Peptides against a protein of PDB entry 4GMN. Designs and how they scored, part 188

Target 1, 375 residues: chain A of PDB entry 4GMN
Amino acid sequence: RYANITLLALVTLASIGTDFQETLVKGNQGSRESPISAADEEWNGFDDADGDAMDVDQKSSSGEDQEEDYEEIDVKEDDEDDDDDSITSEMQADMERVVGADGTDDGDLEDLPTLRELIQTAVPQLIRLSNLPIDSDESLTIQSHALSALNNISWTISCLEFANGENANIHNAWYPTAKKIWRKTILPILEADSADLKLATQVTSLAWAVARVLHGETPTDGNPHRKFISLYHSSKQQAGGNSNSIEEPEDPFQGLGVKCIGVVGSLAHDPAPIEVNREVGVFLVTLLRQSNNVPPAEIVEALNQLFDIYGDEELACDKEVFWKDGFLKHLEEFLPKMRTLTKGIDKRTQPELRTRADEALLNLGRFVQYKKKHA

## One batch from the design tools (peptide; made by RFdiffusion4, then SolubleMPNN)

Design b2_p21_1_s1 (from b2_p21_1, 12 letters changed)
Fold by OpenDDE base, seed 3:
Structure b2_p21_1_s1 (fold): chain B 375 residues (1-375), chain A 21 residues (1-21)
Amino acid sequence: as target 1 above (375 residues)
Amino acid sequence: MTLHPYQPPSSLKLVLEKINS
């Protein structure tokens, strides 16, 4: 009984985290649709005329028109208003306030009661539940659900804009809690060195969400970037040895490899120690050099992380790592490989992967050109 | 549900728009 109530509460908290993200993503997309002025660059059509007319003959076979009378099954769309009763009116009002707040509301978390209770009451309990002694299948189930709820909450918060002092109230409330998740949930699970790839995937997803807010201010205790790099390599060795194809997640960006890259990339941002930045930068550039054996989604993520880490020339990592370790040369040498890789992705079977690869290729060309001008 | 990593528009897009403007 208590276990089922706890599991239901954890599922509900995980749902709230998802629904809150979807609403925040929709709200942030609506505000960033500043009309891209369609500059009508007249792409003058390439006139290539060559006309050769090959005639091939093939014959007329007469197959009979059996008019099978497809009875129109009038499938009444019963609009089952699935009143997804999961979101309380208070949660919806908090979501609307977070999405609709023009960045002028220096409002205390007093105006966000649901988000306040999630951060102050729910997350501390989820951290406790994620750290239960694993002595039963029930304790494993509770840990997995607690990690899922922490993941969804952390991802949702990581989708908020915190640049230029936006959402500063939420950032200030979340920041100490994010550090607590890192130190109390993520690090202990990583230190347990479990061969459980499911648990590793869950904790790495959570670590990425947390690191997207903390960046280079993520606690460096025990060199977590090296643990995630080791986990990346270990995951590749396990996938290659067991002919149990772990069903490649339908979404290539949900793979453990992508998540490891996202974590270590986020950990390498300023003000990360230059040694941490260098080790991550060398890891990411090494993936590009070995791209023939790396999934396309991991290449896309590694490129995006490299752009975000080294996009600012005023940062110490630009001079001390990017230029000093010759990263520009590796990126330039990777351009033709990225063009081939991107063209090899079928738009019909993997439309999202193709779109993100086309964007990463465009950004790689621009980034290389930018860095060459600032050399 | 595994949340899709929302890739924010890369900071690079903002830097490059300022160079072309």
Scores: peptide ipSAE 0.027, ipTM 0.645, DockQ to the pose 0.451
Fold by OpenDDE base, seed 4:
Structure b2_p21_1_s1 (fold): chain B 375 residues (1-375), chain A 21 residues (1-21)
Amino acid sequence: as target 1 above (375 residues)
Amino acid sequence: MTLHPYQPPSSLKLVLEKINS
């Protein structure tokens, strides 16, 4: 009884996290639709084309009247469904305010009650539930659902724009909570060194979402970047040994390898310690060198992370790592390989992967040209 | 340098589908 209520509440919190994402995606699409002037395309009405009436015809058969008196069992459906619509409406209104707020309104979290309750009330409970002792299948299920809800909330928040002081109120509310998720949920699970790939995938997904907001300010305690690099390598060894196809997720970007790259890339951003940046940068560049044996989605992610980490020449990591460790040469040598890789992706079967690879190839060319100009 | 914006993978959809199944 209490387990089922807890699971339902965790499902609801995970759903709330996704409905927020859907609203953000719709709002971000609406902001890209510059109002193309509604030219008055006169909706020419449906022409009432003719009613040819063909008549045909016959037959008769008369079968008998059996009056079986089925008693109508009046099953009162108790309409308990009304409570879900109210939460979704308030949540939608909060997200419409976040997306529709021209980034100049220092809107208080007081104006975002649902988001406030998610951050301040729900997330602390989810952190607690994710840290329960695993002593039963029920406790494992609760942990998994709590991690899923934390993942959804964290990813949704990580999709908000925080550049130039946009959503600063949300950022300021989330930042200490994100650090708590990292220290209380992510680190303990990573330190337990569980062979559970499902748990590893969940915690790595959550770690990526959290690290996309915290970047180089992510707590470096226990060298988590090395744990994720180790997890990357371990995941490759397990996939190669057991012909039990863990069904590669239908989305190539949902693979544990991509998630590990996304985490360590995010951890390496300024103001990360230069040695953390170096270890991650060397890892990412090594993936490009070994690209013949690396999934295309991991190459795309590794490139994007390298662009984001080393895109600013004013950062200490540009001089102390990018130039010092000769990364430009490796990126330039990778250009022809990336062209071949991208062309090898079928646009019909993998349209997203192909689009992201085409973008990453374009960015790689631009990045190499930029770095050559600023050498 | 202005790159094409990286869009994160839609990691959220896969978690709900697995909870509702």
Scores: peptide ipSAE 0.032, ipTM 0.702, DockQ to the pose 0.043
Fold by OpenDDE base, seed 5:
Structure b2_p21_1_s1 (fold): chain B 375 residues (1-375), chain A 21 residues (1-21)
Amino acid sequence: as target 1 above (375 residues)
Amino acid sequence: MTLHPYQPPSSLKLVLEKINS
């Protein structure tokens, strides 16, 4: 009885996190439909805006109008009206305010009562539940659901813009809580050396969401970047041996490998220690060199992380790692391989992967050109 | 040129394990 109520509450908290993320993503897409003026503006680097911002030149190649007859696949909308009234009107109002709020500098969430209760009341309980001794299938289920709820909340918050002091109140409220999730939930699970790939995937997803807000300010205690790099390599060794179809997630970006890359990339941002940055940068560049044996989604993620980490020439990591370790040569040598990889992705079967690969290929060309100009 | 902020894959479908009741 109590377990079922706890599980239901954890599922509800996880749902709330999801629905909030979808609303934020839709809101941010609407603000980004500012017409990309197709001006051949030279990419001048990443501005000091802490925004993971990638510029896609849609060169309008006037490809000839092949009228491919799109057969209307009549996808019957099975209107399963699952009226999951999980989104309270108060939470929807908080979501709308978060998308439009001028950043008040005070970490006061008085105007965001649902988000305040989520951060201040729910998250501390989820951290507690994720740290319960695993002594039963029930305790394992509670941990998994607590991790899912923390993942959802953390991902949702990581989709907010915090550059230029935007959402500073939310950032200031979340930052100490994110550090607490890292130290109290993520690190203990990573240190338990569990062979449970499901648990490893859940904690790595949560770690990525948390690290996307904390960046290089993520606690370096116990060298977590090395644990995620080790987890990446261990996951590849297990996938090669067990013909147990770990069902390749229908989505190539949900793979443990992609999540490991996302975590370590985020951990390597300024003000990360130069040695942490170097170890991550070498890992990412090594994936590009080994690209024949690396899933395309992991290559896309590794490229994006390399652009974000080394896009600013004023950062210490540009001089001390990027230039010193000769990363430009590896990126330039990878360009023809990336073109081949991207062309090998079927747009019909893997549309998102193809779009992300086309973007990453374009950005790789620009990034190489930029770095050559600033050499 | 407006740098499109790296959005996590849209497919970070927050795994609602639908507890199949």
Scores: peptide ipSAE 0.031, ipTM 0.683, DockQ to the pose 0.055
Fold by OpenDDE base, seed 1:
Structure b2_p21_1_s1 (fold): chain B 375 residues (1-375), chain A 21 residues (1-21)
Amino acid sequence: as target 1 above (375 residues)
Amino acid sequence: MTLHPYQPPSSLKLVLEKINS
């Protein structure tokens, strides 16, 4: 009886997490005009309607050559040196206040009661349930459902924009909770070294969602990036041997390989230690070099992670890893392979994979051109 | 540099469909 009530509650929490995501995705689609929808106006070809050759004769009128003299308006560049130095000091002081308060200023979520209850009430219970001793099929089922609920909540929150101080109240409320999920749920499961690929897929999905918010501030205890790289390699070795169809998820982007890439990519963002960034960057570039044996979805994810990690030239990882380890050459050498890979994806059978591959190919071309100009 | 915005995989819907089945 208690187990069934717990399972129903966990399924309900998992459902709420996704219904909330669908609402957020619909809300954000209103502001980002995706420029993609304008290109698929199929220019319906000119219907060659056989319309009759009407003879209309109309006359040759010889209108005159008026030479309108465009006066060169000499717009004097008045160099008004508006020293707008004033805004920088107040913004810096507010950023320093946010960094210095070791206070658990639980971000004020008064206006977001559902999200508040998910973060403050539900997630701590889900962490507890995901960390139960596994001694029965019932405890394993509870763990799996708790991980699924944590996954859906964490992914929903990870779809919010947090750049430029957007949603700062949500970020501040989530950030300590995300670190708690990492330390109390993700790390213990990764350290248990379970051969259960289902559990590994669940925890890796959750880890990706959490790491998409924490980035390089994700707790580095026990070198989690190396554990996920090892999990990636182990998953490939198992898939090659046992034709036990773990039904490859119908969605290529649900594969354990994609999830491992997403986690390690997210862990390598600033302010990650340069050695963590290097190990991840070398892993991702190595996938591109071995692309003939790598699923297209993993290549797409590896490219996106490389763009996000090395897109900013002001970051220490640009000089110390990207340029120093010669990543540009590997990306440039991969460009013709990516064109071949993308063209090999059937738009009819795999429309999402093709769209994402076309986008990643476009971004790769732009990225290579950008880095060549800033060399 | 302006990249096309990376949208996370449609993946999150599929985790629910498998829980509700």
Scores: peptide ipSAE 0.033, ipTM 0.699, DockQ to the pose 0.045

Design b2_p21_1_s2 (from b2_p21_1, 12 letters changed)
Fold by OpenDDE base, seed 1:
Structure b2_p21_1_s2 (fold): chain B 375 residues (1-375), chain A 21 residues (1-21)
Amino acid sequence: as target 1 above (375 residues)
Amino acid sequence: MTQHPYQPSSSLKVRLKKINE
């Protein structure tokens, strides 16, 4: 009984996180009359727009590790069917507020009750459930569903704009929680060195969602970027040996390789330690050099990560890594290979992959031209 | 920043359907 209720609640939370994401995507599409795919921003370089560095006043609240007594959520047996539609309606209203709010509203989460409950009530319980001792198939199932719910919530929040002070209230509420997910859920599972590729894929998906908000402020404890690079290489070795084709996910962007690239790319953003940035940058550039043996979706993701990491010339990583390690030469040498790769993708069978590859090729040409002008 | 919407895998939607069946 309790396990079934826990599984149902985890399924509901995972559904909530999915529907919240779908609503966010629809809201962002509604405000821009053109379906600007999240890739349709043609990379024009960083214009010298005064990046008001959000002085996120790191009030080091020494949050004492209050062992918050996990009050057993007395899951009242309230009527099963009507609650799903009501939650979806509240989530829609919260997402409409987030998308419609001009970034000047220093509002608290009082106007975002569903998002508040997801961050403050649901996520702590999901962290607990993801950390259960794995002693049974039931505990493994609970962990997998908790990771799925955390993934969906984290991805939804990572789709919000936080640049230029936008959604600062949500960012401020999420940021400490995202660090808790990283330290209490992601790191322990990565350190357990499980041979379970399913678990590794779930954790990597969650890690990418979390790292898309935390960027270079993601905790560097235990060098997680090296663990994800190692996981990338290990996943490639296993795919080559066993003729049990792990069915390549129908979506090429759902592959473990893409997720590993997305995580390590996000971890390498400023203010990441220069050595972390260098190791990731070298990894990404090495994928481009080895592109004949790399799936096109991984090349697209590696390019996008390189643009986001090294697009700003004011960042320490531009001088200390990009220029110092000669990355421009590698990008320029890759440009004709990218043209060949992109042309090799059939628009009829893989339309999304072709679109994203055409965009990444366009941005690569612009990026190389930009960096040559600013050399 | 290209917000790549990670579409929650069809596997979650498929799992949700299988648990609600």
Scores: peptide ipSAE 0.019, ipTM 0.592, DockQ to the pose 0.064
Fold by OpenDDE base, seed 2:
Structure b2_p21_1_s2 (fold): chain B 375 residues (1-375), chain A 21 residues (1-21)
Amino acid sequence: as target 1 above (375 residues)
Amino acid sequence: MTQHPYQPSSSLKVRLKKINE
């Protein structure tokens, strides 16, 4: 009885975390659809006159189109608008305030009651539930649901802009809680060295969401970057041996390999120790060098992480790692391989992967050119 | 369980825009 109530509460908190993200994404899209007034720059067309277009009179022969009477199977789309009314009016109002807060009103967390209760009341309980002794399938189920709820909340918060002091109130409230999730939930699970790839995937997803906010300020206790690099390699060794057991997620970006790359990339940002940055940077560049055996989604993520880590020339890691370890040469040598890889992705079967690969290829070209100008 | 779609970091888009402006 108590377990079922706890599981229902955890599922509800996980749902609230996703619905909060959807509301945030919708609100942030509405703010971006401010019409960029197309300044009609009247490009005065060049008056180039004379081109005699030769009339090629190709007499196309009238083929008799056989009207094959395709019976329109009237698939009634039963629009079961399951309006899952899971978005509370308070939650929507909190999200509208977060998205609509142009930087004048430092809206206190007092004005964000739903988000405040998630951070201050729900998350501490989820951390407690994720740390229960695993002595039964029921305790394992509770841990899995607690990790899912923590993941969803942490991802939603990681989608907020915190650059330039934006959402500083939310950042300041979340930051100590994010460190607590890391120290109390993520590290103990990583230290238990469980052979459970499902648990490893859940904790790695949560670790990525948390590390997207903490970056290089993520606690370095026990060298977590090495644990995630080890997990990456271990996951590849297991996938090569047992063809049957790891359902590769339908979404290539939900793979454990991508998640490991996302975590270690986030951990390597300033102010991370230069040694941590170097180990991660070498790992990421090594994936590019070995790209023939690396899934395209992992290559895309590894590139994005490399750009984010080394995009700022004022950072110590630019001089001490990027230039010193010769990363520019490896990125330049990877450009033709990335073009081939990107062209090999079918736009029909994998449209998102293709779009993200096209973007990463474009950014790789720009990044290499940028770094060459600043050499 | 709806897994959050991993959105790529938006930070690079902003930096690369400013370099080409």
Scores: peptide ipSAE 0.022, ipTM 0.639, DockQ to the pose 0.622; fails the geometry check
Fold by OpenDDE base, seed 5:
Structure b2_p21_1_s2 (fold): chain B 375 residues (1-375), chain A 21 residues (1-21)
Amino acid sequence: as target 1 above (375 residues)
Amino acid sequence: MTQHPYQPSSSLKVRLKKINE
């Protein structure tokens, strides 16, 4: 009885976190759908004229189109409008305020009561539930749901803009809580060295969400970047042996490898220790060098992380790592490989992966040109 | 369970756009 109520509450908190994210994504898409004008600048490729027309006469035979009359089985979608209006009017109002707030008010979360209760009341309980001794299948289920709820809340908050002092009130309220999640939930699970790939995926997803806000201010105790790099390598060794059991997530960006890259990339941002930055940077550049054996989604994420880490020439990591360790050369050498990789992604079967790869390729070209001008 | 869509950092896209303008 108590377990079912706890599970229901955890599922509800996880839903709340998701619904908030969808609202933020829709709100940010509405502001960012300034149409990327497909400037179809027809880059009229160079008319290399000369290729001799070899006349291969292939007589392809007229196969008769048998119109197989596929009877449309009219699957009546019973629109059970389960209007699970789980989005309370208060939650919607809080999201509208967060999306619309010119974040100039250093105010308390007084105007954001739902977000306040999530951060101040719910998250501390979720941290407690994620730290329960695992002595039963019930305690394991509670931990998994608590991690899911923490993940959803943390991801939602990580989608807020905090640049230039935007949402400073939310950032200031979240920052100590994010550090608490890191120290009390993430680190203990990583230190337990569990062979549970599901738990590892959950904690890595949560770690990424938390690290997207904390960046280089994420606690460096125990060298967590090395734990995630080790987890990345371990996950690849396990996947190579048992091709049958890990349902690759339908979304290639939800893979444990991508999540590990996202975490370590986020951990390597300024003001991270230069040695942490170097170890992560070398890891990411090594993935590009080994790209023939790396999933395309992981390459896309590794590129995005490299751009975010080294996109500012004023940062100590630019001089002490990027230039000193010769990363530009590796990025230049990777450009033709990235073009081939991107062209090999079918737009029909993997449209999102192709779009993100096309963007990463474009950004790689621009980034290389930028760095060459600032050498 | 709808897994959270990764939102790439917007900061670099904006900086790289400004550098080419």
Scores: peptide ipSAE 0.021, ipTM 0.636, DockQ to the pose 0.554
Fold by OpenDDE base, seed 3:
Structure b2_p21_1_s2 (fold): chain B 375 residues (1-375), chain A 21 residues (1-21)
Amino acid sequence: as target 1 above (375 residues)
Amino acid sequence: MTQHPYQPSSSLKVRLKKINE
């Protein structure tokens, strides 16, 4: 009984975190879709150049049109609008306030009661449940669900804009909790050195979500960037040895490799120690150099992380790492490889991966041109 | 559980948009 109630509560908290994420994404997309007025740039037509007529002839045969009368089975799609009533009216109101808050009012977290209870009451319990001694399959199940709930909540919060003092109330409430998740949940699991790839994927996803808010202010205790780089390499060795197709996640961006890159990239942002930044930067550039054996999604993520880490020339890492370690040359040498890689992705079978690769290729060209002007 | 990795629009994408406007 108690286990089922706890499980249901953990599933509900995980769903809440996902639905919050989807609504925040939709709200933040809607605010950025100010209609770019399609200025009518008159596409001056292709000139009609002339050429020739060649003939070729042949011929014949008559195959019979069997009109097989396919009875249109009028499958009434009963749109059972399963109104997944998972979003409480209070959560929806909190989401609408977070999305609709033009960043003028330093609104206390008092105006976000559901988010407040999630951060202050639920997350501390989830941290406790994720740290239970694993002595049974039940304890392992509870840990997995607690990690899933923490992941979804942390991802949702990481989708909020915190630049320029936006959502400062939420940032200030989340920041100490994010550090607590890192120190109490993420680090102990990473230090346990478990061969469980499922657990490693869950904790790495959570670590990425947390590190996307904390960036270079993520606790450096025990060199976590090296642990995630080690986990990246270990995951590649295990995938190469077991010819059992671990079903590649349907989404190429859900892979453990992508998540490891996302974590270490986020950890390397200013104000990270220059040594941490260098080790991560060298790791990311090394992936580009070895790209023939690296999944396209990991290359896309590694590029995005390099752009975000080294996009600001005023940061110490630009002079002390990017220029000193000759990263521009490696990015320039990678441009033709990225064009080939992107063209090799089928738009029909992997439309998202192709779109993200086309974007990363465009950004790589622009980034290289930018850095050449600021050399 | 659709864990869509919300890839934020890279800070570079925001800066490059502002340079082309």
Scores: peptide ipSAE 0.022, ipTM 0.640, DockQ to the pose 0.449

